# Peptides against a protein of PDB entry 7UQJ: the designs that were tried, part 5

Target 1, 160 residues: chain A of PDB entry 7UQJ
Amino acid sequence: PELYQNFNITPPRGVLFHGPPGTGKTLMARALAASCSSDERKITFFMRKGADILSKWVGEAERQLRLLFEEAKKHQPSIIFFDEIDGLAPVRSSKQEQIHASIVSTLLALMDGMDNRGQVIVIGATNRPDAVDPALRRPGRFDREFYFPLPDVKARFKIL

## One batch from the design tools (peptide; aimed at target 1 E97, target 1 (a further copy) E97)

Design b1_p29_8_s2 (made by RFdiffusion4, then SolubleMPNN; its pose is not in this set)
Fold by OpenDDE base, seed 2:
Structure b1_p29_8_s2 (fold): chain B 160 residues (1-160), chain C 160 residues (1-160), chain D 160 residues (1-160), chain A 29 residues (1-29)
Amino acid sequence: as target 1 above (160 residues)
Amino acid sequence: as target 1 above (160 residues)
Amino acid sequence: as target 1 above (160 residues)
Amino acid sequence: EERREEERRREEEKRREEREKEVKEYLEK
């Protein structure tokens, strides 16, 4: 928070947290939400799991996304955190193309429709950044990507 | 516990998490306790700080260690996490040799006395693995060591 | 960082990270230091532990604090992270009042003396926010407090 | 004294469990 002001960094609409499972993506998102919230300025943290949105009937997933963005906009300043966003916006694979395409298109439109003045940040977390539709990774969407390395692959290998 | 089951890894009696301050050793230990706990199998997480055990009178520290291991055994599956274990079991320096030697000896005996069938995992965290008594780092004790590197400053940089 | 820009939040001079041991306070501070540094703008991260500063002779602790702040100022943009800051600035308890009072007063003066134009952020981490001298928690010092909850066992489950 | 330390420990553990529960409830909302 403070550090980015000092750095004159224009905040993206979307941030993609990527890295192996257990790298602390969700923890970081929550800790950022916490760390952005003061007594005077509470940040509303909305968390959704990609697969949980996708499990809804065609059209209801889109409605839920729209409602989520409207609620986040209503409760500014806010964070929308999509855990496992690759589950929501998989790279277009042939067999389920239409359902995923509609949800992705809705998410793209919602991210594009966020006025740059909105105090809504979207964080997507994934273990597979290459499984996220490239359309989401364009400027004005998830245009900042953040690799969560395994804390030493060796250290995790032995813990896992 | 569950992590070790999922990986078909025989859980060591002890795991030493080592690395610079703030590499997430304690975080990982708690996250492991978390990730190993299901609705069906809650893992009991016992946390102690090495210095806090050492601050007790001679003999009371040993009693507290014994009670901790008994409680952990009673509440299996369990994790005993020693934060700053180098504070509990420093490499023998001349001036306080007897007090530290007794506490270390008690911890060694407790770790050696854990039957391999126990669902108790001991995790020691330190910033200075070389400051931990080598006797604790032997097979059947803290025989697995995990380096927590500084998450590459670069890799976390991306995340905000 | 980006979140605070979006929120038009004036960065405080100091941020207090508080929460149970191993909630990732130090991890977050390092991740923030990380995330604020780009190839063009490397942030210098200074880490000190409260107890390690306090263990120095009276007056040398103050000198070390002054040197730390001068070095941080010289290497702007920078983060000063005090791990276990409650060890450096305990709530005034009667028996060691003079030594702690001098160190706390020096830290207060250093935080107050940071020009608002300085690209130096001070992060204090503690497990006991109520054990930190209330004078440090005033506006212009550690005026933003961030609770690091235990990542809910469930929330960490998704992170491992 | 042992009872008071056990009670204090149980109270700290209970307060910890309550805080963990409150955090859990906060994170489940």
Scores: peptide ipSAE 0.000, ipTM 0.214, DockQ to the pose 0.033
OpenDDE base, seeds 1, 3, 4, 5: peptide ipSAE 0.000, 0.000, 0.000, 0.000; ipTM 0.300, 0.228, 0.163, 0.290; seed 1 fails the geometry check

## One batch from the design tools (peptide; aimed at target 1 S55, target 1 (a further copy) G59 E97)

Design b1_p30_2 (made by RFdiffusion4)
Pose (drawn by RFdiffusion4):
Structure b1_p30_2 (pose): chain A 160 residues (1-160), chain B 160 residues (1-160), chain C 160 residues (1-160), chain P 30 residues (1-30)
Amino acid sequence: as target 1 above (160 residues)
Amino acid sequence: as target 1 above (160 residues)
Amino acid sequence: as target 1 above (160 residues)
Amino acid sequence: PPPTPPAPRERVLPPDTPVLDLPPPPPPPP
């Protein structure tokens, strides 16, 4: 931590996995979760699938998001993987419902808002990156974007 | 206050920060929140978002808004910051749930019934200005609209 | 009434001020209420909003609307003004609440219960006219309309 | 009429939308 405090830099804590289906996005997330449970320093893994938080009560989806990010603050070494994040956080449109834009606005305020979110890495896997809200694709929340392509010749050899 | 009586004008009590993502809106609100808590006279910063207002009970979201504005009037030199305000206050629509139009109406009434002395300042950052209701964007509610643009060369030099 | 009842032209049961925001609709009702700064028993003015009638309870909103109309009949020549009548009377649909729908179901029955010797006029204001419920715009209700447009050049000169 | 506690609000979602199943919340205290 002194190497990042040597400068006035904060580490990148957000990655957006994107690429075609079957290219290794969830596999890489699975390998990262298995590696986080065997290095004997507790990196807590939070798995979230799509719009797992959607509820029929008003304001319960935003409350579940606030609770997920808070429980991430309770244990500092924690990770949040959002599988199929284009279903949880679509581009905010006036035509669709307010539960969607309200979830996106809560996610924006919880990733880079007024309060610091802590040592919480946020990973999102998507097949449709341009269905993710563009305000979620900037540094401070999903700094990096890993493009997982269809494998080339050497990579297919290695996979086989 | 005599300058604002000599000319028959009321000081603006509302600001809407708007601009592209990552251009300085939450940063300015964070710097103003730190400047509220340093000097010989104290300004009270009230931070809000859509999650700690929206409730599942009838008449509880507008009661939370009223409690916020009454508590800010009690601590009278005050700032109220609504981040991602288009999620809290979308454009009123009959094809939406009534709780969003009811929040916008309660917010319009509470802003039209403030102290009328420049004591409670209300600051909102929408990232998208069109999504916010036009009744809130008229002078009397959010008087000033600060456009935080993408930085030009001298501004990029200063930021770097 | 000695003059206007000679010709049998009935005064309107509901007059609707509609227009863009900031066009002076609240000013006209405030100026008509200052024309109520006159002696009593003539042009009693009631200033209500699309809020501060609707409540947590199930009967105080309709009971208070029936009482407002009964006090309006008690002082015979009287005017009821509903500012932001889309807040009190939104569009009834299946995303609508039950308490607003019953407020509309009582306001319609109270406007059809108003007698033909027109001594209570109900003026209502809105910035979004096709967001008020369609039933109050039928004949025998809010049927005469005043459009308040943005000012032209001479009008802006007078305003400045 | 006598006063009654307020009813909980529910969202209207499309029928094919996955919904997290939760019990109804208890009424708030007076």

Design b1_p30_3_s4 (made by RFdiffusion4, then SolubleMPNN; its pose is not in this set)
Fold by OpenDDE base, seed 2:
Structure b1_p30_3_s4 (fold): chain B 160 residues (1-160), chain C 160 residues (1-160), chain D 160 residues (1-160), chain A 30 residues (1-30)
Amino acid sequence: as target 1 above (160 residues)
Amino acid sequence: as target 1 above (160 residues)
Amino acid sequence: as target 1 above (160 residues)
Amino acid sequence: DEERREEEERRRIEEERAEQREKALEEAAK
């Protein structure tokens, strides 16, 4: 993306935001979008939930992912934010595992198919980074990670 | 820096990003750079490793630091990102301690010598903020700190 | 705010930054302000301490809050940063509780009175999110939260 | 209204789970 081309930085195709619930992953994605937006350069923010990809797009999830990436490319510069991307992880049922595996494979292909010149940033948010398919965390995909920790941990580490 | 002059804020000369490995310190620095960059206002991002300052610049580290700050000033608005800045901390060998002390002294002087008008932000990233010389953490240097915590802590806090 | 209107995002009226001291809450607010600022679009950054609202504005805190929000609206796009917003929490004395409750009520009204079209972002920073009145954390107020954890935690979590 | 209630209920369940975890961690630290 030109956003990062300005820095001679290979743009991450994807960024993983991981951490406990309520740690501001979604808000950071929105703040990054807002901070990158100028009056002359509006960033388009696409938001999807991993669970919605599985539950609402039953049988069409792959097509809806392709459409989402096409829309993001059409409306570049853009951010695609996948909330609860661990919801794309295999659920321990064989039939759902096959569906999840196909959806993950489609997402991998879409992330791999992003031109280095495209102004599309993909942000995945999860509470369980270890539940995210390692294939999504490889270079050229979610190859960059951000951690967002719990508030009480802050209070407790002063008491310990 | 004008970046902060626009806010009537005394620009931090330096920002310390601290936290465990894989917590997105480098990515946050890059995201801040990207978010501050517009098509009209390209920020130049300089990246160095603290360990490289000691190991690759043996005998010339001070000169290379001066050149880096000069380049950053020449290409302002700019961000200088020192990854692993704790690598500038004294290693427990007397001869390396003297070399490290000299390099740290040079970095201190460069940070102190930054004009309040300069559009140069220095970001130091470390996994060990307590290993960073307290002199670097004083007002006018890395006088501002950001914490970036561990992903497994998120998973573990769900298991605990 | 247009900042978020550009994203078809309902702008958070308020954002809570919470975490231990020295975790970069204030710096993140300033970095967000700087990153959102362009040469053509200067963001105005207003900073107040929660403790100063109680101690320096004794008897006029509500008026000073109103003036602050009016100034922020006049100088939009703007950020209002409340450092130590837990200092607006009831102190366990009945007379101070009433004063705090009135000040909190005024802040609630000001946050509720922010037009969705206004380019004013309110950031509250606290070391104790649980000390912040739950009414401030409701939708349309500080309905979004960011966590900023302790540096030694990073070192200790590698040792544990 | 239902989506807001579900989001508030999810937040409440997450807060209750955070409080329960906090209590469990306080009990485990004793």
Scores: peptide ipSAE 0.000, ipTM 0.182, DockQ to the pose 0.083
OpenDDE base, seeds 1, 3, 4, 5: peptide ipSAE 0.000, 0.000, 0.000, 0.000; ipTM 0.207, 0.181, 0.182, 0.292; seeds 1, 3, 5 fail the geometry check

Design b1_p30_5 (made by RFdiffusion4)
Amino acid sequence: PPPPPGYAVEHPGPRIPRFRSAAVAAAAAA
Pose (drawn by RFdiffusion4):
Structure b1_p30_5 (pose): chain A 160 residues (1-160), chain B 160 residues (1-160), chain C 160 residues (1-160), chain P 30 residues (1-30)
Amino acid sequence: as target 1 above (160 residues)
Amino acid sequence: as target 1 above (160 residues)
Amino acid sequence: as target 1 above (160 residues)
Amino acid sequence: PPPPPGYAVEHPGPRIPRFRSAAVXXXXXX
């Protein structure tokens, strides 16, 4: 931590996995979760699939998001993987419902808002990155974007 | 206050920060929240978002808004910051749930019934200005609209 | 009434001020209420909003609306003004609440219960006219309309 | 008559819940 405090830098804590289907996005997230449970320093893994938080009560989806990010603050070494994040956080449109734009606005305020979110890495895997809200694709929330391509010749050899 | 009585004008009590993502809106609100808590006279900063207002009970979201504005009047030199305000206050639509139009109507009534002396300042950052209701964006509610643009060369030099 | 009842032209049961925001609709009702700064028993003015009638309880909103109309009949020549009538009477649909729908179901029955010798006029204001419920715009209700447009050049000169 | 307190006070008895849209309820059940 002194190497990041040597400068006035904060580490990048957000990655957006994107690419075609079957290219290794969930596999890489699975390998990262298996590696986080065997290094004997507790990096807590939070798995979230799509719009797992959607509820028929008003304001319960935003409350579940606030609870997920808070329980991430309780244990500092924690990770949040959002599988199929284009279903949870679509581009905010006036035509669609307010539960969607309200979830996206809560996710924006919880990733880079007024309060600091802690040592929480946020990973999102998507097949449709341009269905993710563009305010979620900037540094401070999903700093990096890993493009997982279809494998080339050497990579197909290595996979086989 | 005599200058605002000599000319028959009321000081603006509302600001709407708007601009592209990552241009300085939450940063300015964070710097103003730190400047509210330093000096010999204290300004009280009230931070809000859509999650700690929206409720699943009838008449509880508007009661939380009223409690916010009454508590800010109590601590009279005050700032109220609504982040991602287009999620809290979208454009009123009959094809949406009534809670969002009811929040926008309660917010319009509470802003039209403030102290009228520049004591409670209301600051909102929407990242998208068209999504916010046009009744909130008229002078009397959110008087000033600060456009935080993408920085030009001298501004990029000063940021770097 | 000695003059206007000679010709049998009935006064309107419901007159609707509609227009863009900031066009002076609340000013006209405030100026008509200052024309109620006159002696009593003539042009009693009631200033209500699309809020501060609707409540948590199930009967106080309709009971209060029936009482407002009964106090309007008690003082015979009287005017009821509903500012932001889309807040009191939104569009009834299947995303609509039950309390607003019953407020509309009672306001319609109270406007059809108003007698032909027109001594209670109900003026209502809105910035979005096709967001008020369609039933109050039917004949025998809010049927005469006043459009308040943005000002032209001479009008902006007089305002300045 | 004066206007009711409106939503300025808390209701002591059993409260009435609000629901999302039927489409959101069906998507949440899935």

Design b1_p30_6 (made by RFdiffusion4)
Amino acid sequence: AAAAAAAAAARAAAAAAAAAAAAAAAAAAA
Pose (drawn by RFdiffusion4):
Structure b1_p30_6 (pose): chain A 160 residues (1-160), chain B 160 residues (1-160), chain C 160 residues (1-160), chain P 30 residues (backbone only)
Amino acid sequence: as target 1 above (160 residues)
Amino acid sequence: as target 1 above (160 residues)
Amino acid sequence: as target 1 above (160 residues)
Amino acid sequence: not in this file (backbone only, 30 residues)
């Protein structure tokens, strides 16, 4: 941590996995979760699938998101993987419902808002990156974007 | 206050930060929240978002808004910051749930009934200005609209 | 009435001020209420909003609307003004609440209960006219309309 | 008290209709 405090830099804590289906996005996230449970320093893994937080009560989806990010603050070494994040956080439109744009606005305020979110890495896997809200694709929340392509010749040899 | 009485004008008590993502809106609100807590006279910063207002009970979201504005009047030199305000106050629509139009109507009434002395300042950052209700964007509610643009060369040099 | 009842032209049961925001609709009702700054028993003015009638309870909103209309009948020549009548009377649908729908179901029955010798006039204001419920715009209700447009050049000169 | 529960149920039924539409939209996005 003194290497990052040597400068006035904060580490990148957000990655957006994107590419065609079957290219290794969830596999990479699974390998990262299995590696986080075997290095004897507790990196807590939070798995979230799509719109797991959707509820029929008003304001319970935003409350579940606030609770997920707060339980992530309770244990500092924690990770949040959002599988199929284009179903949880679509581009905010006036035509669709307010529960969607309200979830996206809560996610924006919880990733880079007024309060610091802590040592929480946020990973999102998507097949449709341009169905993710563009305000979620900027540094401070999903700094990096890993494009997982269909494998080339050498990579297909290595997979086989 | 005599300058604002000599000319028969009321000081603006509302600002709407708007601009592209990552251009300085939450940063300015964070710098103003740190400047509220330093000096010989104290300004009270009230931070809000859509999650700690929206409730599942009838008449509880507007009661939370009223408690916020009454508590800010009690601590009378005050700032109220609504981040991602298009999620809290979308454009009123009959094809939406009534809770969002009811929040926008309560917010319009509470802003039209403030102290009328420049004591409670209300600052909102929407990232998208069209999504916010036009009744909130008229002078009397959010008087000033600060456009935080993408920086030009001299501004990028000073940021770097 | 000694003049206007000679010709049998009935006064309107419901007159609707509608227009863009900031066009002076609240000013016209405030100026008519300052024309109520006159002696008593003539042009009693009631200033209500799309809020401060609707409550947590199930009967105080309709009971208070019936009482407002009864006090309006008690002082014979009287005017009821509903500012932001889309807050009190939104569109009834299946995303609508039950308390607003019953407020509309009682306001309609109270406007049809108003006698033909027109001594209570109900003026209502809105910035979004096709967001008020369609039933109050039917004949025998809010039927005469006043459009308040943005000002032209001479009107802006007089305002400045 | 029961009337207040009915008013809370009506708001819950309207939110249920919106949640069913949001779940249908999330299923279509899947």

